# Peptides against a protein of PDB entry 1LOE, part 20

Target 1, 181 residues: chain A of PDB entry 1LOE
Amino acid sequence: TETTSFSITKFGPDQQNLIFQGDGYTTKERLTLTKAVRNTVGRALYSSPIHIWDSKTGNVANFVTSFTFVIDAPNSYNVADGFTFFIAPVDTKPQTGGGYLGVFNSKDYDKTSQTVAVEFDTFYNTAWDPSNGDRHIGIDVNSIKSINTKSWKLQNGKEANVVIAFNAATNVLTVSLTYPN
Target 2, 181 residues: chain A of PDB entry 1LOE as posed
Amino acid sequence: TETTSFSITKFGPDQQNLIFQGDGYTTKERLTLTKAVRNTVGRALYSSPIHIWDSKTGNVANFVTSFTFVIDAPNSYNVADGFTFFIAPVDTKPQTGGGYLGVFNSKDYDKTSQTVAVEFDTFYNTAWDPSNGDRHIGIDVNSIKSINTKSWALQNGKEANVVIAFNAATNVLTVSLTYPN

## One batch from the design tools (peptide; aimed at target 1 N59)

Design b2_p17_8_s4 (made by RFdiffusion4, then SolubleMPNN; from b2_p17_8, 10 letters changed)
Fold by OpenDDE base, seed 1:
Structure b2_p17_8_s4 (fold): chain B 181 residues (1-181), chain A 17 residues (1-17)
Amino acid sequence: as target 1 above (181 residues)
Amino acid sequence: AVDITSVSGSSELDLSE
């Protein structure tokens, strides 16, 4: 069995186990993906590749990731665009910004993307988002158009706890989000 | 701004045939 684990509770100025892309950086012990500035894309990758699928056996890894995040929007009534947790090929580079969250380029299914993401989407894009217009959590497979979504009430400026777990035996991805305070 | 204040992860891959 191959295992990987990591934990970062304080992000340093020279965080060696992260690869920063675009506008992503660390400051004040936090990972900042973007500031409240238009047309920015920031990403951070765990520096070690994760063996998530074995071509010889066909087995897929079980995995769990937990993180805490804060969205601070200057206008809580107009917040764009959110962010994602994603899994992509090791040579992945920033993709289209805005509603594509820097991780996808199309609402059409593109198997060559080889990207799975959990989106925390704060902005309604009429072309692909759920018609109710709610801010939402979505599971994205090779497309910005989620295969499943659930409404989420953003608490601006507050820390949220997220747990994402994948069970390979059942092929079920579970996402939980709570605001403890 | 979007800030991540902590992150952890683990994975387990069974390599048995």
Scores: peptide ipSAE 0.742, ipTM 0.956, DockQ to the pose 0.941
OpenDDE base, seeds 2, 3, 4, 5: peptide ipSAE 0.696, 0.736, 0.738, 0.739; ipTM 0.951, 0.956, 0.956, 0.956

## One batch from the design tools (peptide; aimed at target 1 P49 S55)

Design b2_p18_2 (made by RFdiffusion4; failed a check: the pose's geometry)
Pose (drawn by RFdiffusion4):
Structure b2_p18_2 (pose): chain A 181 residues (1-181), chain P 18 residues (1-18)
Amino acid sequence: as target 2 above (181 residues)
Amino acid sequence: SYLHSAGGFGIRWTYNPS
């Protein structure tokens, strides 16, 4: 049995239990992944590796993460590229920016990726996004093309509360985001 | 204009080899 847990309700200026990659930094008690600036990537990782499954027994971990996040765009129309919560190898580095969300490099399945991410995607990329063109939440496994998506209407500047849960018994990954009111 | 910026927050994973 192994458990890993943590909570950070207010981020401080020297959050030593996070690894920052790209433009990720903490400001005014928030974790800032990108400022409202063109062509940038920011990532932050919890510093401890987490044991998510075991080859000897074949057991896989149950887990839950929850967080509140804000997307603040200049207006409701010109908004790119989005935000991800991701599970990657211990040595993960930033991948391709733009519509690949710092996490993937291809629309095709890439076994060497070894990452699954839940995306909150605010820009329609014709090449791989749901053709309806809506902003959406997606589950990505080793590809920027989501295996599953759900349209989501972005509320600019507003707090969204999200819970992602994985039940090892069913292998169900559930994602809930709620806007207050 | 579009900002074309990406953000990500994540965890790292490992396992015990048999």

Design b2_p18_2_s1 (made by RFdiffusion4, then SolubleMPNN; from b2_p18_2, 9 letters changed)
Fold by OpenDDE base, seed 5:
Structure b2_p18_2_s1 (fold): chain B 181 residues (1-181), chain A 18 residues (1-18)
Amino acid sequence: as target 1 above (181 residues)
Amino acid sequence: DFLYSSGSFGITYTYTPA
């Protein structure tokens, strides 16, 4: 079997293994996806495409990703729209911002998106988000409307540790988030 | 004070080995 892995501990100003899109950039050795202003969409892509699906055999690779993210809003009660980890085709470009998180364009299932995402959604969009209005973690498949969600309490300004794992044998995607501090 | 922004990190894929 073939294994691909990468690790980024600190982000330099000229990070060679990242593709920055929209307002994404690096500063002070951190990847900053959004500016602290209205209506920004920032993305960063790992520069090397990963072989997740084998078109010949149909096999899907197992994968595990771990990362730390921070949402640091000036007002913890007025936060939009969230952070998203996504898997998309190599030529992916920023999509609709706001509640679509820069990753999707529709709440309807769109197979042409070919995108799977884990959203850490801080803003309730009545049209597609869970009706309880909670901030939530969502698993998105070709749609901003999550196929599954779980309430998540944002700790503003705190580092969230995330692990996302996919088991191809069971076809189960697992998401965990902790605030260790 | 309301922040309206979206940040995302992605990995990309192909159906062939790199």
Scores: peptide ipSAE 0.525, ipTM 0.846, DockQ to the pose 0.651
OpenDDE base, seeds 1, 2, 3, 4: peptide ipSAE 0.505, 0.424, 0.389, 0.377; ipTM 0.835, 0.785, 0.773, 0.739

Design b2_p18_2_s2 (made by RFdiffusion4, then SolubleMPNN; from b2_p18_2, 10 letters changed)
Fold by OpenDDE base, seed 5:
Structure b2_p18_2_s2 (fold): chain B 181 residues (1-181), chain A 18 residues (1-18)
Amino acid sequence: as target 1 above (181 residues)
Amino acid sequence: DFLYSSGSFGITYTTTPA
């Protein structure tokens, strides 16, 4: 079987294995996706496309990814809109911002999106988010309206450790988030 | 002032050659 992997411990100003989109950039060895200003969309892509789907056999690859992210909002009680990890076609570009997280354009299922995402959503959008209004982790398939969600308590300014795993045999995507400190 | 910012990190994909 084929295995593709990468690891980034620090982010340099001329990081060659990243494609920056929108307001994304690096500073002090950290990847900064957004500034603390209104209406910004920042994205970073791993520069090399990955073969996840075998076009001949139809087989889908397993994958595991781990990362640390920080949401550091000026006001811990007024935070929008969140962070998203996503898998999309090689030619992907920033999509609708705000509640669509720069990744989707509709709450309706759109197969042309060809995008799977794990959202860490800090803002309640009445039209598609869980009715309890909680900040949440969501699994999104071709829509900003998650197929599954779990309440999540944001710790503003703290490092969140995330592990995302996909098991192709069971067709199960697993997400875990912890705050170690 | 209320912020409306969205950050994301992506992995892109292609299919294996037929």
Scores: peptide ipSAE 0.532, ipTM 0.851, DockQ to the pose 0.855
OpenDDE base, seeds 1, 2, 3, 4: peptide ipSAE 0.525, 0.450, 0.507, 0.484; ipTM 0.845, 0.816, 0.838, 0.821

Design b2_p18_2_s3 (made by RFdiffusion4, then SolubleMPNN; from b2_p18_2, 9 letters changed)
Fold by OpenDDE base, seed 3:
Structure b2_p18_2_s3 (fold): chain B 181 residues (1-181), chain A 18 residues (1-18)
Amino acid sequence: as target 1 above (181 residues)
Amino acid sequence: SFLNSSGSFGITYTSTPA
C-alpha cells in the first residue's frame, strides 16, 4: 500500500504546501483563518490532492490527522461561527455565510458536495444545529446538518488538541479534542 | 453568528485512476 503524509509545525508567509483562500493568512508562524471581525471567511488547503479513493478497486484510504487550533474571541460569549476541518474535492471554494462554516451552503443533504467535515461549532443555528443549543463538535457529510454531534465546552484562547481518524474497513470516523493546558 | 465569520482547513482529494 501507499502512504501519504505531511506535517506543518510552523507556518510561514511563503508556505508552498498551502493554498490560502478567503481571508486566511500566516503571521508569527501561525495560520490565521479569521480575525475577530465581521464577515470573514478564511480557509487554507493542503496544496497537494490526496488519492483517497481508488477508482478501480473502490478502496478508500485510512487516515489520521492531528492539529492544534485556537479560537480566541473578544470574549467567550461573543464568538464567530467556528472552525472546521474538511475533506473536499480539489475545486472546493470558500462558502459565504458564517453558519455554514465556509464549507457548506445548505442544510440539505447534497451528494454532489462530496465533502466531509468535522466542525467545531461555536454558534447555535436553530435551523440545523442540535436543539440543546450547546457549542458542539459535529461530523458533517455533504450538509451543514451534522450526522452526529457532541457538546463541547469552548475554552476561549486556549489551544485545543484534535485527533481525527478514519477507519475505512469500518467506515468509522473518530474525533477527539482535549485542552492539555 | 452575528460576526458571520468562520475559519476552516481542508484536504482535497482525487481518485486514483484505473
Scores: peptide ipSAE 0.612, ipTM 0.890, DockQ to the pose 0.790
OpenDDE base, seeds 1, 2, 4, 5: peptide ipSAE 0.423, 0.568, 0.498, 0.527; ipTM 0.813, 0.874, 0.826, 0.844

Design b2_p18_2_s4 (made by RFdiffusion4, then SolubleMPNN; from b2_p18_2, 10 letters changed)
Fold by OpenDDE base, seed 2:
Structure b2_p18_2_s4 (fold): chain B 181 residues (1-181), chain A 18 residues (1-18)
Amino acid sequence: as target 1 above (181 residues)
Amino acid sequence: DFLNSSGSFGITYTTTPA
């Protein structure tokens, strides 16, 4: 068995354990993944690949991550598409932007993606998002069309605390989001 | 999506050796 853990309490300009892709960067000890500008895909990767799958048996390791994020979306018109946490192959590169969150390329299941994501989606895409139009949390497996969603009330500019856990024994991924204030 | 923009954070994986 193997356990890999890391904690980043502040983000500096010389952050050695991150790989920045697209327009991702650090400022004021924060990781900034998107700006209020058009047509950007900001990504950051933890620089060290982890061993999740056993190549021989196919067994999967347990996984837990916790983080906080802030989204600024003062209105529903001039908004980006959201924030996404994802797990992808080591050679992952930015994918389709906009509603695909820079992580996926299809609303149809595509096993070649080899990507699992938790989306914090701030824009309603009629082609794949829940029909109620709510901002939502979604669990995405090889598709931008979530296998499960839950409505999420964004508190603009506030820090959201997130916990994502995967139980390999049950094959269940859990997501929690809270606003402490 | 007016801005057509998004941000994401990821971890990457490899398979364990056989």
Scores: peptide ipSAE 0.526, ipTM 0.855, DockQ to the pose 0.752
OpenDDE base, seeds 1, 3, 4, 5: peptide ipSAE 0.471, 0.451, 0.457, 0.479; ipTM 0.825, 0.820, 0.818, 0.830

Design b2_p18_5 (made by RFdiffusion4)
Pose (drawn by RFdiffusion4):
Structure b2_p18_5 (pose): chain A 181 residues (1-181), chain P 18 residues (1-18)
Amino acid sequence: as target 2 above (181 residues)
Amino acid sequence: WSFSSSGTGDKPYSIGFS
């Protein structure tokens, strides 16, 4: 049995238990992944590796993560590219920016990726996004093309509370995001 | 931001945001 847990309710200026990659930094008690600036990537990882499954027993971890996040755009129309919570190898480095969200390099399945991410996607990329063109939440496994999506209406500058849970008994990954009110 | 996991494991991974 192994458990890993943590909580950070206010981020400080020297959050030593995070690894920052790209433009990720903490400011005014918030984790800032990108400033409202063009063509940039920011990533932050929790510093401890987490044992998600075991090859000797075949057991897989149950887990829950929750966080509040804000997307603040210049207006409601010109907004790119989005935000992900991801599970990747211990040595993960930033991948392709733009619509690939710093996490993937291809529309096609890439076995060497070994990452699953839940995306909060604010820009329609004709090549792989749901053709309806809506902003959406997606589950991505080894590809930027989501295996499943749900349209989501972005509330600019507002706090969204999200819970992602994995139940090892069903292999169900559930994602909930709520806007207050 | 909070995280909790439980289970038996020998394969480590990282979590994070992009």

Design b2_p18_5_s1 (made by RFdiffusion4, then SolubleMPNN; from b2_p18_5, 5 letters changed)
Fold by OpenDDE base, seed 3:
Structure b2_p18_5_s1 (fold): chain B 181 residues (1-181), chain A 18 residues (1-18)
Amino acid sequence: as target 1 above (181 residues)
Amino acid sequence: MSFSSSGVGDTPVSIGFA
């Protein structure tokens, strides 16, 4: 079985295996995706295309990804929309619409976007988010409106460990988040 | 961060954060 893997243990200023988009940048060996202003979009892509999708059969390879992130959102109103991991076409570009996490541009399902995201959403958008208004983890397929969500209690400013796994045999995507400290 | 996969497809995709 052919395998693909990569690891980035720190993010340097000349990180050659990342493509920075919008306001994305590195500082103090961290990847920072936002500026301290409203309506900011920052993204970073792994520079090498990943061949995990068969367009003829629709099959997606097994994959596992893990990462650590920090969000500062001390309140529910004066905060950004959240953070997201995504898989998209190689020509993907930042999206600037408010509430769309820099990845999507509609709550309507659009198969042509060919984009899957796991969102860690800190801002309640009444038009598509769960009605309870909770901060949440969502799985987004070709739409900002998640196909599944789970309430998530943010520990402000603390490091969260995330594991995202896709099982090709069952076609199930699993997301886990823990605060180890 | 880390990423690993098993199997190969014919169509490349991009992995990213936003």
Scores: peptide ipSAE 0.708, ipTM 0.961, DockQ to the pose 0.786
OpenDDE base, seeds 1, 2, 4, 5: peptide ipSAE 0.670, 0.691, 0.676, 0.701; ipTM 0.952, 0.957, 0.952, 0.958

Design b2_p18_5_s2 (made by RFdiffusion4, then SolubleMPNN; from b2_p18_5, 6 letters changed)
Fold by OpenDDE base, seed 2:
Structure b2_p18_5_s2 (fold): chain B 181 residues (1-181), chain A 18 residues (1-18)
Amino acid sequence: as target 1 above (181 residues)
Amino acid sequence: MSFSSSGVGDTPRRIGFA
């Protein structure tokens, strides 16, 4: 077992404990995942691997994470697909398919992906997103097609506080998002 | 951002944002 904890309050230009992928970078002490251009994929991984699953016993670790993010999506059509927190194999690479949040590449369930994500989705993809077209929070397990979603009213340009917790005993992932200001 | 985990097992993963 490996109890793991870390905190990053400021994202510096030479953040040594992050692996930047694609167009991900830091500026003004923030992690920025997109450029102000179309078809950009940016990611950042925490550099130290974590162990949350035992392949022999099937045991899974509890975890909790909190973060603050800002999305600038003044309209629903000329924006990126959204933001996502994910857990993936250590050799995970950015995925460039449109609508897949840089994490997935199919709406079909693929257990070999071994990737779980919480999406904060700002773009409606007809093929897999909830039919109401709402911006939404989704829980994605080995597929861009969420196993569960909830409508989310974006406060454009405002800081959202997120808490994601996984309870191994119940196998329940809990996501909360608030706009404190 | 912060992260904490009880840690289990033999399978390394990375957390990230995209």
Scores: peptide ipSAE 0.685, ipTM 0.956, DockQ to the pose 0.843
OpenDDE base, seeds 1, 3, 4, 5: peptide ipSAE 0.480, 0.674, 0.489, 0.404; ipTM 0.920, 0.955, 0.929, 0.862; seed 4 fails the geometry check

Design b2_p18_5_s3 (made by RFdiffusion4, then SolubleMPNN; from b2_p18_5, 5 letters changed)
Fold by OpenDDE base, seed 3:
Structure b2_p18_5_s3 (fold): chain B 181 residues (1-181), chain A 18 residues (1-18)
Amino acid sequence: as target 1 above (181 residues)
Amino acid sequence: MSFSSSGVGDTPRSIGFA
């Protein structure tokens, strides 16, 4: 069977295999998605489209992705909305609505968006987030309102290791986040 | 970051961060 894979260990200023959108940029070999201002949206896409879905059979490939990230959010009120990994149509564009993480534009389910995201949400939006107000990990399918969430204790400024795996046989997406240090 | 999939479909999609 065929396998598709790639790895990016350093994010340089002329990263040919990334498409930068909005305020996304690289510095010191790191990908930075926001500026230090309000209402900033930054994104980065892998430059080569992936082919994990077969339109004829409906089959979806198993996939695994891993990455590390750092969030600086020392308080719960004067912070950005959070961070996401997402899969979307190839013509996807940044979304600027507040609270929508640069990916979505509605809390209503919209199958035409064809977008799946894993959110690491640092801002409580009363209209769609879990009522306990916790920072959380969410799985978003065609809506900013997550189909499932779990409380997440942010270790401010620390590197988090994330693994996201999709099992096609069970149709289950698994998210793992750890702080190794 | 890394990405791996066990198959190839026919419909392109983009992956990214925001």
Scores: peptide ipSAE 0.665, ipTM 0.949, DockQ to the pose 0.810
OpenDDE base, seeds 1, 2, 4, 5: peptide ipSAE 0.401, 0.519, 0.563, 0.522; ipTM 0.876, 0.936, 0.950, 0.934

Design b2_p18_5_s4 (made by RFdiffusion4, then SolubleMPNN; from b2_p18_5, 5 letters changed)
Fold by OpenDDE base, seed 5:
Structure b2_p18_5_s4 (fold): chain B 181 residues (1-181), chain A 18 residues (1-18)
Amino acid sequence: as target 1 above (181 residues)
Amino acid sequence: MSFSSSGVGDTPKSIGFA
């Protein structure tokens, strides 16, 4: 399968390939999913035809994507909640907020969700998160309960570089996160 | 491909991408 590679860096106000849901918006060529307020859900969907699906099989094809994010909170204690990079049906709508990150509705596996997410989770939810309580990166398949996690140390207010790659031949999804400065 | 974030009653945060 052909590999799609793109860098997520264009978030101008005239960005035609973005669909905003909830509190998500763009300004000054930056995408903001949430402001530092409570009871918020913000989403941004790419509407441009990015060929990450095999047209013949419907399966996800090879892809590599990169982006830079900043989480900025007034303090570093119980920062809530995190965010996801996710793949879902094209008509996806906001789901449950809070610990479900606006993407899922249950910790029970639900194939009808048809959602795969990479979560960058800053808040410990006892019901499904790793018992060590660490902030973590997780792979979520049709459930907010991750199938795999790795501890991640949040640097409040600092830019993080992320690379997400999927190999369709091996069904391996890889995530890399670095704080260059 | 999409992004999603949320927040409830604990320490709120802004999240931005560039």
Scores: peptide ipSAE 0.522, ipTM 0.932, DockQ to the pose 0.036
OpenDDE base, seeds 1, 2, 3, 4: peptide ipSAE 0.375, 0.356, 0.362, 0.399; ipTM 0.871, 0.864, 0.878, 0.876

Design b2_p18_6 (made by RFdiffusion4)
Pose (drawn by RFdiffusion4):
Structure b2_p18_6 (pose): chain A 181 residues (1-181), chain P 18 residues (1-18)
Amino acid sequence: as target 2 above (181 residues)
Amino acid sequence: GFRSDEDLTPFLDNILNA
C-alpha cells in the first residue's frame, strides 16, 4: 500500500514542492501557467513521483485530484490554446506548444508518449478537434486527438472547480467541472 | 501534472479499454 497526498490552497512565492517548466511561476497566491501573452507554454509538476500501478501485483491506484482554475482572456472570442491536467513519465519535459498543449506532438497515437491528459481546450484546431468547433473538455491518451470530448462554454475570468477521479476497479476516469451559479 | 515512477503503457491501455 502506498499513498501520496498533498494540498495547496494558496500558492506561495517559493513553492519548493513544484517543478516549473516553461513560463510556469507563482504570483499573488496563484499558480500562473501562462500570462495573457502570445506563443508561450507553462507547466508545473508536483515534485514527488507517484506510484500509479505495480507490475508485480498488476494493481493500479485509485486517485482523485481537484483544483480551481481561471482562464482570463482579452474577450470571449479570441482565446487560445487551453489547459491540461496530465499524468506523464517522471522525466516529462514540455512537448509541442500551440494546439498541442505542451504535452503531445501528434494527432496520431504515439506509444512513446506515455501520457494521459484531460484538456480544457479553448481553440478549435480543424485538424483534430471536434468538428462542431466548440470549446470542450477531452480525455487524451497518447494523442492530441481526444478519445472522448464534451462541449463546455467558457466563462471568461470566472473560477471553475474541477474533480478528476480514477477508479481502479472499473478503469473509469471521470471529469467534472462546475461553474458556480 | 502527475509523474509516474514506472512504465505507464499497461495503465494507459486500461483507460483505452475501460

Design b2_p18_6_s1 (made by RFdiffusion4, then SolubleMPNN; from b2_p18_6, 7 letters changed)
Fold by OpenDDE base, seed 4:
Structure b2_p18_6_s1 (fold): chain B 181 residues (1-181), chain A 18 residues (1-18)
Amino acid sequence: as target 1 above (181 residues)
Amino acid sequence: GLLSSEDLTPFINRILNS
């Protein structure tokens, strides 16, 4: 089984492997998705399409991706909605913002979405988020309502290391988040 | 923290057969 791996540790203004949608942009070292303004959506797409699921052969590829992120909030207890890493069709466009993170439009399963996302959710939406109200990591399949979640203690201003891996042998997606500092 | 999904085969099958 083929394995695709990529990691982005530094972003630049002339980044060639990204397609920006909405308010997304780069600085010398960072990718900025939003300006923490209500109802804004910022997305960045990996500009090189990958064949995770081959409709002709039925083959499924392994993939591993890693990145770091920092959430800078004036108040560690009052932040925006969060963000997501997602896999979607090549013609994907921004979807509903806010609690839908610009990726989904409903808490109901929608097969036409064809989207798998890892959410880093910092805002509690009563209608679909875990009832404990914790900030959380979630795995979303064709719905903003996660199929699985894990509580996540946000460390404001600290760099988080993320590894997302898909195992084609088991068809399981794993997410690792650590704060090394 | 570590988070893992369930078996996503049903979803993948839908994509492959669409």
Scores: peptide ipSAE 0.315, ipTM 0.813, DockQ to the pose 0.088
OpenDDE base, seeds 1, 2, 3, 5: peptide ipSAE 0.261, 0.307, 0.122, 0.268; ipTM 0.794, 0.841, 0.700, 0.795

Design b2_p18_6_s2 (made by RFdiffusion4, then SolubleMPNN; from b2_p18_6, 6 letters changed)
Fold by OpenDDE base, seed 1:
Structure b2_p18_6_s2 (fold): chain B 181 residues (1-181), chain A 18 residues (1-18)
Amino acid sequence: as target 1 above (181 residues)
Amino acid sequence: GLLSDKDLSPFIDRILNA
């Protein structure tokens, strides 16, 4: 099986292998998705489509992706709404902002969305988030309502390392987040 | 985000039925 990989260590002002949507932009070698203002949606997409499954064999690929992110909020007690890593069809466009993170439009399962996301959610939405109100990591499949979540303690302004992996033998999607010293 | 060259149904089915 063929392997496709890519790496972006530094984001430049003319990043041609990314498609920017909404308010996403680059500054100081970082990708910034949102401004510290209400109702901003910013997305960045890797410009080359990936091959997740083979139509001839029906096989689904293993994959691993890693990235570093920073949430830098002026007030650590009032942080909205977080961000998400997602996989979507080639014609994907920004969706509803706020609690929907610019990726979904409903808490109801919508098979036409064709979107899988890992959310890093900093704001409690009573309609769909875990009832304990914790900031959390969630796995979202065709809905902003996660199929599984785990509490996550935000370290404001610090770099978090994330690894997302799918094991095609077990069909398990795993997410790890660490704040290195 | 990443763009899929096909729909995600087979991938999604595996996740949901794991």
Scores: peptide ipSAE 0.638, ipTM 0.959, DockQ to the pose 0.916
OpenDDE base, seeds 2, 3, 4, 5: peptide ipSAE 0.590, 0.024, 0.139, 0.237; ipTM 0.949, 0.616, 0.699, 0.798

Design b2_p18_6_s3 (made by RFdiffusion4, then SolubleMPNN; from b2_p18_6 with F2L R3L L12I N14R)
Fold by OpenDDE base, seed 5:
Structure b2_p18_6_s3 (fold): chain B 181 residues (1-181), chain A 18 residues (1-18)
Amino acid sequence: as target 1 above (181 residues)
Amino acid sequence: GLLSDEDLTPFIDRILNA
């Protein structure tokens, strides 16, 4: 089968393969999604559509994506809501900010959203987040309320390495996060 | 984020039923 891949190791101001939405922008070779203002939404989209599901062939593809992120918060206890990696329709636009991470609008399942997200959630929203209040990684399908979560200890200002993979044979989506020493 | 020009419902259903 065919494979589509891309790599961006440096985010420049003239990135031709990115679509910026909201407050997203590039500076100093980094992609910045937020200006650290409450309820703002910044998004960056890879401009070429991917083909996880092909309606003509009925095939579902494997995919693997990796990236590094840094959360720079004023302090470890007063952070923003976090961020998401997501897959959405080509006409996607920024959604509700804050706890909805600019990707969803409801904790109720909404099939019209057609959005799958991996959240890196740094703020406890009592209405839908795990009751233990931990910062967490979550898998979100058509809802901000995760179908699965795992506690994650934020290391403020440190680079986290993330790998997200979908195995089409098993239909399992996996997420790994590490802080290199 | 990544964009899909195909209906994601079949993909989503697979995730939910894994």
Scores: peptide ipSAE 0.613, ipTM 0.955, DockQ to the pose 0.913
OpenDDE base, seeds 1, 2, 3, 4: peptide ipSAE 0.602, 0.611, 0.601, 0.593; ipTM 0.954, 0.954, 0.952, 0.953

Design b2_p18_6_s4 (made by RFdiffusion4, then SolubleMPNN; from b2_p18_6, 5 letters changed)
Fold by OpenDDE base, seed 4:
Order: C-alpha cells, then structure tokens, then sequence
Structure b2_p18_6_s4 (fold): chain B 181 residues (1-181), chain A 18 residues (1-18)
C-alpha cells in the first residue's frame, strides 16, 4: 500500500506545493481563488500528481480531504458563482468560468473531462442547477450538472469546515460541511 | 450538511479503461 499526505495550515506567498492558475493567489496566509469581479477564474492545483486510479493494476485509492473556506460577499444576497474542489488530469487547465466554475464546459456528460468536483455553488443557473434555486453543494462527474446536490445556507464571512472522503470499497464520495461558529 | 454520491463505479471504470 502507498499513502500520500499533505497539510497546509498557512498559505505562504511562495507556496511551493501549489500551482496557481488564472487569478488564484495567496494573501495573508490564505488562498484566494478570485476577486469579487466578473469573469474571473482562479485555480490552485496540488503540485504533485496523485495516483487515485491505477490503470495498470486497477486499484482505486481511498482519500480524505479537509479544508476551511470563507466566502466574503459584498452583499449576502448578491454573490458570485462559488467554487469547487476538484480532481482532474495532471495537465488540467482552467475551463469555462461563471456558472461552470472554471472546471467544466458543458452540462452534458463529457468523458474526456475526466474530472470529479465538489461544487459549492452560490449562483442559480436554471439550465442545470436544482430547480428549487437554493445555494447548494454538488457532486459533479464530467459535467457541471451535478449527479447529486444538497441545499446549503451560506453564512457570509463565516468559516465553513469541509470534509470530503472517497471510499474505494464502495466508490462513494461523501461531503460534510459545517459552520462551527 | 452531509452529501453522498451514488456509486461512481461507472466513472471509475471509464477512467481505468480509457
């Protein structure tokens, strides 16, 4: 068995284990994906490739990821599109912004994307988002149209704790989001 | 809140056999 582990408590200005794409950067020991302006895409990739699916052996890895995020919106009722945690091929590049969250290009299933994402979606896109219009957490597989979603009440400016786990025995991805304060 | 996916085997199989 092989295990890869990493932890980032404070994001430095010269963070060696991250590859920044688009407008992503670090400031005040925090990772910032985008500025509060239109048409911005920012991404940060872990710099080392991770073997999740091994085509040679057929093995699938378990993984657990935890992080804390804050969304600071100038107006709690007028926010941008949200963000994703995603797993994509090593050569992944920023994709369509806006409602596609910089990770996907279509609501149709695209096997060539080879991307799994957990979206924290703060903007309702009528073409693919849940019809109730709620801000939501979603699990996206090769499409911006989530395979499953759950309503999520954004607490503006508050820290949210997220745990994302994948169980290789069941091939199920789970997401937990809590506001401890 | 807690959210779980369906069985992602079909996706994983596609990746492994791609």
Amino acid sequence: as target 1 above (181 residues)
Amino acid sequence: GLLSSEDLTPFIDRILNA
Scores: peptide ipSAE 0.314, ipTM 0.818, DockQ to the pose 0.087
OpenDDE base, seeds 1, 2, 3, 5: peptide ipSAE 0.250, 0.305, 0.068, 0.251; ipTM 0.783, 0.819, 0.688, 0.785

